# Ledger of designs, part 5: peptides against a protein of PDB entry 5IXI

Target 1, 141 residues: chain A of PDB entry 5IXI
Amino acid sequence: TPLLDASSLEYLFAQGQYDLVKCLAPIRDPKTEQDGHDIENECLGMAVLAISHYAMMKKMQLPELPKDISYKRYIPETLNKSIRQRNLLTRMRINNVFKDFLKEFNNKTICDSSVSTHDLKVKYLATLETLTKHYGAEIFE

## One batch from the design tools (peptide; made by RFdiffusion4, then SolubleMPNN)

Design b1_p8_6_s3 (from b1_p8_6, 4 letters changed)
Fold by OpenDDE base, seed 1:
Structure b1_p8_6_s3 (fold): chain B 141 residues (1-141), chain A 8 residues (1-8)
Amino acid sequence: as target 1 above (141 residues)
Amino acid sequence: MSFPKRDY
């Protein structure tokens, strides 16, 4: 694992978020249907990391975040479009599961001071490497 | 990161 200073890590984290959402760093093709589900779950997980990082940087708790906070702005646009095409019940389930998980993550991980913003950035970038075709190699090569 | 199993 390469050693990155704080400034470099911050830059790469910001760049990685942008590249993932804008699909400049496209996610890998699923090998199976289950793999596709895993990829989607990892993307949603990354959204949790990104939101949590944002909240920590702003020194805000989840209840203080905007009511419109969701995964939509933190996942690949292609995936967001895919989710929007699913039926209402499915979309509701995704929203509920995400909100619940975000809440639990915040309470059990962030609020317990067991995770720092540094840890979130590292975890995010590591996951990004796993999900993307080429971008990840640029980060940890 | 581990995300809950999806039933959707």
Scores: peptide ipSAE 0.223, ipTM 0.856, DockQ to the pose 0.651
Fold by OpenDDE base, seed 4:
Structure b1_p8_6_s3 (fold): chain B 141 residues (1-141), chain A 8 residues (1-8)
Amino acid sequence: as target 1 above (141 residues)
Amino acid sequence: MSFPKRDY
């Protein structure tokens, strides 16, 4: 990805988001319960990357984002279904943790201008490789 | 991403 031109990277980033969410690039099977937790956390992290990238492209700060901003549209549909099946308190906890992390990421990374949209795309695609079964191989060939 | 360790 670091060798890709801007246009190619933009395409791959957009396609990668679509493939991840639609499970066209399915996430790998967890090897252990902890691995499953790690996969979920990485997916939520990728949602932060995607939202932050969107905000940066639109020149929006977090307070300008919709108040109901959520990970739901930015994670694999299978994972979203799994989370929706959990009890209300658990879902509230996930929402709170996600919002807090998104805010922290925005303050420490975006507001400090330490990360560009280019960096976010690269990190997203690199993470996608680690999470999916075969999609990463296609990206980095 | 170093998303917080799941505690739920």
Scores: peptide ipSAE 0.225, ipTM 0.856, DockQ to the pose 0.610
Fold by OpenDDE base, seed 5:
Structure b1_p8_6_s3 (fold): chain B 141 residues (1-141), chain A 8 residues (1-8)
Amino acid sequence: as target 1 above (141 residues)
Amino acid sequence: MSFPKRDY
């Protein structure tokens, strides 16, 4: 495996976000219904990582982020379509859980300065490898 | 990620 310097990690992180959202790195097929839920949850978690990384890079606190910040542009387009087709109560629940988790992550992890932008990029790419069929092999060969 | 695992 190659040694990743800071510039390489920045590139891979940016490319990984693009590939995930555009489904160029397609998510793996779920083995069970619960596995499908796990994949969805990990994608939503990655949205939190991406948003938090953006906030840290811009030196912004969570209250300074746009009011309508959402997971929609940070998850695979196929998953976004799936969520949009679900009933109102389900969509409300997902939105509320996401907002609550984002706030909690910001307060307990970002505001406490326990995590760096480097850590977020590494965790994002590691998660991406577990979610996609072959993208991880392309990165970490 | 430690995102809450719930059935929707």
Scores: peptide ipSAE 0.217, ipTM 0.855, DockQ to the pose 0.661
Fold by OpenDDE base, seed 3:
Structure b1_p8_6_s3 (fold): chain B 141 residues (1-141), chain A 8 residues (1-8)
Amino acid sequence: as target 1 above (141 residues)
Amino acid sequence: MSFPKRDY
């Protein structure tokens, strides 16, 4: 992990979120079907990190977040389109698993003060490096 | 942390 000051880390984290969602930093091509599933899971994990960071910055608990909080605005638009093409039951499963994981992460990691906003930004950017084709090289130059 | 591996 590169040594970054707080201001640089904050900037890169904000820019990285925007670039990932808008596909300005496209995710890497899957090598296999299983790799595709792994990439999807990493993207969903990124959404959890982003939402948790937002909640911590606003000093909000999950019950204070919108009831319809979802991964949809925190994952690549291309992946969101792919998920929307799946059948209703599959989409319901993804939504349910995501919400459960988000709740668990908030309760066990955030509420217990096990992780700081700094840690979340570092984890997010590190994951972004492994997920994207070229953006990681830009971050860690 | 990592999102749970699951086949949907």
Scores: peptide ipSAE 0.219, ipTM 0.854, DockQ to the pose 0.683

Design b1_p8_7_s1 (from b1_p8_7, 5 letters changed)
Fold by OpenDDE base, seed 3:
Structure b1_p8_7_s1 (fold): chain B 141 residues (1-141), chain A 8 residues (1-8)
Amino acid sequence: as target 1 above (141 residues)
Amino acid sequence: MKFFKPKF
């Protein structure tokens, strides 16, 4: 990991979130059906990272977050559209699992202060690099 | 469904 100064890391993290959601950094094509599910899970995991970072920056505990917090604003718009096309039961399961995972992550990782906002940004950007087709390739041009 | 758990 290149030693980025704090300001550069903050900028890249903000830009990376925007690029992921707006599909400016498109997610790689799945090689198999299982790979597709894994990609979805990684995107949902990135939503947890983004929300947790937001909560830490605002010094808010998870119960203080708005009840309507969802992955919908933190995943690629294309994936969000795909999920919306699934049946109600499936969407409910995704929502419940996401909320439970977010709660567990917050309690076991954030509340214990074992992870910093710096760590979240680094993990987010590293995951973004693995999920997207050519993210960071512009660094080598 | 099991989501990715970030390792730190």
Scores: peptide ipSAE 0.038, ipTM 0.678, DockQ to the pose 0.449
Fold by OpenDDE base, seed 5:
Structure b1_p8_7_s1 (fold): chain B 141 residues (1-141), chain A 8 residues (1-8)
Amino acid sequence: as target 1 above (141 residues)
Amino acid sequence: MKFFKPKF
């Protein structure tokens, strides 16, 4: 396992976020309908990681985050377009569950100082690798 | 509906 210095990890984390959102690192094809739902849930989970990392870097608490904070900028553009096409009830459910999960994650994991920004970056990149078709293959060869 | 909960 190559030891990445702090600067390299920060670069890869920033690039990984960009690649995921812009679909430059395409999400893998779902094997089943349930797998498709799992992929969507993991993308929304990665949005929580990215937002939490941003908040920690800015030394912001949850009340200081914008009231309209959402997953829209932190998930693949194709997934965001897909969610927009769903009925109102489904979109409301996704929004509510996301906000609740973000609050719970920050209160129980971030505010107790059990998770560092380093941990968030590592987890984000590891998850990105499992979600995408060929991410990392060109980086480590 | 449950989102992915990262394990550290």
Scores: peptide ipSAE 0.038, ipTM 0.677, DockQ to the pose 0.432
Fold by OpenDDE base, seed 2:
Structure b1_p8_7_s1 (fold): chain B 141 residues (1-141), chain A 8 residues (1-8)
Amino acid sequence: as target 1 above (141 residues)
Amino acid sequence: MKFFKPKF
């Protein structure tokens, strides 16, 4: 596995976020209905990583982030569209679960300084590789 | 709803 310098990692992280959101790195096809739910959850998890990275870079605690911050800008646009087509109650549930998870992640992982921005980028890219169709094969071989 | 939990 190649060792990436900080600049390369920053570039790949930024590009990976862009590729995921814009569906340039398409998410793998679900094998089952449950797998589809798992993929959705993993995408939401990646949004947590991205938002946490953003907060850390801004030296902000998550409660200090704008109230309108959400997963919407950090997940594939196709998935976001799918979620928007669901009824209000379902969307509220997703939002509440997401916010609760984001808070939990911040409290248990970020606030204790056990995870760095470097770690978040590495985890994000590693997850991106598993979620997408052959993304990063040249980099992670 | 089960949620993905990143592990380090």
Scores: peptide ipSAE 0.038, ipTM 0.676, DockQ to the pose 0.494
Fold by OpenDDE base, seed 4:
Structure b1_p8_7_s1 (fold): chain B 141 residues (1-141), chain A 8 residues (1-8)
Amino acid sequence: as target 1 above (141 residues)
Amino acid sequence: MKFFKPKF
């Protein structure tokens, strides 16, 4: 992979987030039902990365984030709409699991590990490439 | 539900 300077990486990270959420970089089609769930999990994982990056940049601990912090603004709009169509119990479960996961990620990865904002951006973009239809292939080949 | 756990 080519070495990107910090400013270029920041730009690509911001653009990648925008493209994912706005579905300008559409997620790949699931091959199976399980693959669909895996894609959803990856998207929710991407939300964790994005939120964690934001918190780190703002020098804010995740517990200090709004109590209503959610994946909703950090996943593809199409997926968000899909989740909203699910039954209440499912939505509640997703919300709770997400919050728990975010907390766990913060504790075990952000606080207790040497993960930098740089690492988060790289991981985000690399995951974005695998989630979408060859988004950024020219950068990560 | 099991979410993706980024590995570094």
Scores: peptide ipSAE 0.038, ipTM 0.676, DockQ to the pose 0.444

Design b1_p8_7_s2 (from b1_p8_7, 5 letters changed)
Fold by OpenDDE base, seed 2:
Structure b1_p8_7_s2 (fold): chain B 141 residues (1-141), chain A 8 residues (1-8)
Amino acid sequence: as target 1 above (141 residues)
Amino acid sequence: MKFFRPKF
């Protein structure tokens, strides 16, 4: 198996984040309403991975993270637009659940030093592959 | 709303 060197992984991770957010790697179509919710949850999970990676790289602890940290810049723009169109109560709920999840993830998974930035990048890219249509499929033109 | 928890 070609071991992606650290630089290649870093590049792919950065590009993958960009592609996801800018919808250049389009998210798969939901098969059901529940699948749509699952996709949304997975995208929010991707935001947790990305933010956690950022925090680790900056050597920031949870209390040092900006209080206004949000998923908005770490999820597909189309999904962000969709969420913004929802009622205030729903948006507040999403925000609160996200913040709680981020806190829990960092406390239980990151603070024990069992997860590295490498692991986060690998998990991110693996999840991206499952979420997107044909991500990494060589379009042999 | 149940968030997907990354499993490692």
Scores: peptide ipSAE 0.040, ipTM 0.688, DockQ to the pose 0.482
Fold by OpenDDE base, seed 4:
Structure b1_p8_7_s2 (fold): chain B 141 residues (1-141), chain A 8 residues (1-8)
Amino acid sequence: as target 1 above (141 residues)
Amino acid sequence: MKFFRPKF
């Protein structure tokens, strides 16, 4: 397994985010309804990672981010469309839970400096590999 | 290091 230098990791992380959102790295087919829900949760989790990484790189606290920050630009477009088709109560719940989770993640993981930007990128790419059909297989072999 | 997983 080749050692990725910091620049290579940064590139792969940026490309991976783009590929996920634009569905160039398509999500794997769910095996069950529960698996589909788990995939969705992992995508939303990846949005938390991406936003947290952004905030750290910009040396911003999460409360300093736009108040309308959401998962919408950080998850696959197809998933975003799917969520938008759900009833109002479901969408409200997802939005609220996401915001609460983002805050919790920041307070319990980011603010105490227990997680670095490097760790976030590695976790993101590793999760991306598990969620997509073939993405990054050659990198993580 | 522990990563949280959201439940939606």
Scores: peptide ipSAE 0.037, ipTM 0.691, DockQ to the pose 0.180
Fold by OpenDDE base, seed 5:
Structure b1_p8_7_s2 (fold): chain B 141 residues (1-141), chain A 8 residues (1-8)
Amino acid sequence: as target 1 above (141 residues)
Amino acid sequence: MKFFRPKF
């Protein structure tokens, strides 16, 4: 395992976020309808990681985050477009679940100081590799 | 719809 120095990890984390949102690292095709839902859940989970990392870096608590904070800027643009086309009830459910999970994650994981910004970046990149078809294959060839 | 807590 190449020991990535802190600067290299920060770069890869920033690039990984950009690649995911802009669909430069395309999400893998779902094998089943359930797999499609799992992929969507993982993307929303990655939004929680990215927001939490930002909050920690800025030394902000959840109440200090913008009132309109959402997953929209932290998920693939194609997925965001798909969600916007769903009915109001479905969109409200997604928003509520996301908001609740973000609160729970910050209260039970971040506030306990058991998780560092380093851990968040590693987890984000590891998840990105599982979601994308070829992420990491081009980096080591 | 349940988000799974990341296992670290």
Scores: peptide ipSAE 0.039, ipTM 0.686, DockQ to the pose 0.412
Fold by OpenDDE base, seed 3:
Structure b1_p8_7_s2 (fold): chain B 141 residues (1-141), chain A 8 residues (1-8)
Amino acid sequence: as target 1 above (141 residues)
Amino acid sequence: MKFFRPKF
């Protein structure tokens, strides 16, 4: 875990979210088809972390989140475009699995107060570093 | 599909 003060961590977390979504920190190239699916799952996991952090900061319960809450605004735009091109049944499955996962994560991890917003930011940045080609090299070296 | 669950 990088030794960052709270303000630096907050800044890096915000910047990291922006860079991931806008593809300024491009995700790494998949080595296999399975690796491609794993990368997609990691991106969706990043969306769960970001949304959960948002909910905690706003002191919102998951049912109080907007009904249209989705991974779409929290994953790389290129991946979002790719998902949108898939057939309806596939998109529905992704949406349902994501919502179920988000619910389970919040109930078992966030509501139990076992994870802080600090922990979420650290995990997000650590995952971002492993998911992207060169992001954080200067920060974590 | 199973998404990665962050472990803390």
Scores: peptide ipSAE 0.040, ipTM 0.687, DockQ to the pose 0.424

Design b1_p8_7_s3 (from b1_p8_7, 5 letters changed)
Fold by OpenDDE base, seed 3:
Structure b1_p8_7_s3 (fold): chain B 141 residues (1-141), chain A 8 residues (1-8)
Amino acid sequence: as target 1 above (141 residues)
Amino acid sequence: MKFYKPKF
């Protein structure tokens, strides 16, 4: 894990979220079709981390989050556009699986495993480094 | 579908 002070980590986490969503830190090119699916799953996982961090910072339980909470504002805009173009049943399936996954993550990882907001930020930035083409090289070498 | 589950 990076050896950053709390303020630096907070800044980098906020900037990393912005860069991922706005595609300023573009996700890596898939090597295969399966790799493309894995990248998509990683992006959706990033959304879970971001939403969970938000909930913890606001001291909100997951049921208190808006019913329309979704990955759409927490994944790369290019990926969101791609998903939006898929058929209705596929989009519904993605939405439902995401909501279930978010719920399970909150219950089994956040509540049961005593994961801190610090841990979420570190995991987010580490995943961002592996997911994007060159982002984080200065931090993780 | 199965999404990536972060491990801590």
Scores: peptide ipSAE 0.037, ipTM 0.672, DockQ to the pose 0.440
Fold by OpenDDE base, seed 1:
Structure b1_p8_7_s3 (fold): chain B 141 residues (1-141), chain A 8 residues (1-8)
Amino acid sequence: as target 1 above (141 residues)
Amino acid sequence: MKFYKPKF
């Protein structure tokens, strides 16, 4: 795949986040029930990437992030609505698992300097292409 | 539940 310069990559990353969250680039339809769970997991993973990128750009450690940090602003609005309709125990579980996962990711991957902001953007956009119906086809051909 | 773990 062609290499993008830093400014182009930054632009596409920002636009991709916006398009995913606002459902301008809608997530693909699941082929099976398991695929639906995988899509949800990928969306939550995208939130981890986005939050971690934000933290790195702001030179913040996890303890410095807002205590109420959540996936809510970083996943498709349709998925967020779906999660809000689930029962309290399910929502609590999702929240707890997400926070634990975010903590693990940042401690193991980010804080150990094994991943750069560049890597996060590349991974985000690559995942976005596979996650959405049509997004990125013109870029990654 | 385990979320997607990015591979680098």
Scores: peptide ipSAE 0.038, ipTM 0.677, DockQ to the pose 0.443
Fold by OpenDDE base, seed 4:
Structure b1_p8_7_s3 (fold): chain B 141 residues (1-141), chain A 8 residues (1-8)
Amino acid sequence: as target 1 above (141 residues)
Amino acid sequence: MKFYKPKF
């Protein structure tokens, strides 16, 4: 079992974010409609992880981040396009729920320092492996 | 450590 040093983990995390957003690591095909919804939720969850990691690295609280911060640049571009095609009410709901969740995650998990940047990277990469067709298999094998 | 999951 290979040991991931801190530098390797940082590299993989950065690369994983890029590959997910650019669809170079394509998300798996949903097996059912519910599975598709679950995949979307996990992608949005990964956006929360990525934003939280960024905030922690910059020693910033979430309210200090740009007011227009959203999932849009942290999820697969294909999913972002899909969301943009949904009706206004749905898009508003997604935006509001995301912001509320981000706040909750920050308050209940990040602010008390119970979760480290290391933990976020590990969680992100582990989730990435489950969401994508084959990405990271060699690392977690 | 708990990781919350969003529901959209």
Scores: peptide ipSAE 0.035, ipTM 0.679, DockQ to the pose 0.180
Fold by OpenDDE base, seed 2:
Structure b1_p8_7_s3 (fold): chain B 141 residues (1-141), chain A 8 residues (1-8)
Amino acid sequence: as target 1 above (141 residues)
Amino acid sequence: MKFYKPKF
């Protein structure tokens, strides 16, 4: 794995978010129904990383973030569309689980300063590579 | 609902 300087990592992180959301880096095809659920959970996890990074960069605590903060702009548009087509109860459960996890992640991982913005970007890109088809192959060689 | 938890 090549060493990336801070500016390169910042660029790749920003581009990776864009590519994931805009489906320019499409997520891998599910092998099973359970794998489909796992992919969805991974995408939601990616949203947590992205939002946490944003909060850290702005020096904001999660309660200070806009009340309407959501995964919607941090997951693939295709997945967002899929979720929007589900019934209200399902969407509520997804929202609640996401909010709870975001809070947990903040309290247990971010607030103790054990994880830096650098770590979040690295984790994001590493996960993006495994989640998408052949993304970053030339970068992580 | 199970949720992905990134590990560090």
Scores: peptide ipSAE 0.038, ipTM 0.677, DockQ to the pose 0.495

Design b1_p8_7_s4 (from b1_p8_7, 5 letters changed)
Fold by OpenDDE base, seed 5:
Structure b1_p8_7_s4 (fold): chain B 141 residues (1-141), chain A 8 residues (1-8)
Amino acid sequence: as target 1 above (141 residues)
Amino acid sequence: MRFFKPKF
């Protein structure tokens, strides 16, 4: 395992976020309907990681974040478009579950200082590798 | 370290 220095990890984390949102690192095709739902859940989970990392870097708590903070800027553009086309009840459910999960993650993990910004970046990149078809292969070939 | 898995 290459020991990435702090600067290299920061670069890869920033690039990984950009590649995910812009669909430059394409999400793998779902094998089943359930797998498709799991992929969406992982993308929304990555939005929580990215927001939490931002908050920690700025030394902000969730109440200090903008009132309109959402997953929209932190998930693949294709997924965001798909969610916008769903019925109102489905969109409300996604928004509520996301909001609740973000609060729970902050209270039980971030506020306890048990998770560092380093841990968030590692978890984000590891999840990105599982979601994309060739993310690990193109960087090292 | 316990990372939560979202279920949406």
Scores: peptide ipSAE 0.035, ipTM 0.680, DockQ to the pose 0.180
Fold by OpenDDE base, seed 2:
Structure b1_p8_7_s4 (fold): chain B 141 residues (1-141), chain A 8 residues (1-8)
Amino acid sequence: as target 1 above (141 residues)
Amino acid sequence: MRFFKPKF
């Protein structure tokens, strides 16, 4: 198996984040309403991975993370737009749940040093592949 | 609402 070297993984991770946010790697169509919610939850999970990676790279602890840190820059723009169109109560709920999840993830998974930045990138890309339509499929033109 | 939890 071609082991992606660290530089290649870093590149793919950066590009994958860009592609996800800019919707260049389009998210798969939901099969059901529940699947749509699952996709949204997975996208928010991707934001947690990305933010946690950022925090680790900056050697930031949870208290040092900006209080206004949000998923907005780490999820597909289309999804962000959709969320912004929802009522205030729903948006507040999403924000609160996200912050709680981020805190829980960092405390239970990141702070114990059991997860490396490498692991986060691998997990991110693997999840991206499952979420997107034909991500990594060589379009042989 | 339950977010996807990454499993390692």
Scores: peptide ipSAE 0.036, ipTM 0.671, DockQ to the pose 0.473
Fold by OpenDDE base, seed 3:
Structure b1_p8_7_s4 (fold): chain B 141 residues (1-141), chain A 8 residues (1-8)
Amino acid sequence: as target 1 above (141 residues)
Amino acid sequence: MRFFKPKF
């Protein structure tokens, strides 16, 4: 775990979410087609972490979240645009898999209280560092 | 599609 105080971690987590979505911290270029799919999956995983953190902070159960909860606001805008250009069946599959994954993550990790909001923020930032081209370089300069 | 499952 990074030796960050709670306030610093909260700030970095909020900033990291903003930077990822607004593409201020651009995701790395895929080396292969499979790598591209892996990057997409990681971005969708980031959305799960962000939504789960939100739910925990609001003390909401997953069924209490808006029915239209989606990855769309929690992934890079460029990736969201790319997904929107895919055919309807593909988009439906992505949506269904995402919702199922979010549900599973919530039930097995959040509801069991095995993971804290602190852990989610740390995991989010660590994933962001590996996913983006130069994230963290500016933090240590 | 299998999404990455964060391990804690």
Scores: peptide ipSAE 0.036, ipTM 0.672, DockQ to the pose 0.455
Fold by OpenDDE base, seed 1:
Structure b1_p8_7_s4 (fold): chain B 141 residues (1-141), chain A 8 residues (1-8)
Amino acid sequence: as target 1 above (141 residues)
Amino acid sequence: MRFFKPKF
């Protein structure tokens, strides 16, 4: 498989983020309740990847990120809407768990230089392919 | 809810 050059990978990563968030590449329907939770977790995981990539590109550490950094801008709008409809305690829990996970991920993976921006993009796109219904499928209408 | 930690 021809390795995508760095520029092509950057383009696909940016486009993939946009398509996921704007639901142009809609997430697949869950097969079970557990699958639904797994999809949500993967979306939140992708938010961590996207935020970490952003931080690395801006040469910022986690404490330098905006105080209001959240998954909200980095997950499908439909999922964000779903989360916003949940009760306050659930939303607080999601927020806290996300922040803790983001912190742990950046401390153990990003700050230790064990993961490059290239790796983040590859992981993001690979996850996107598994999460979305028809990503990369040319729907020839 | 335990978010999936990306394995690299």
Scores: peptide ipSAE 0.036, ipTM 0.674, DockQ to the pose 0.467

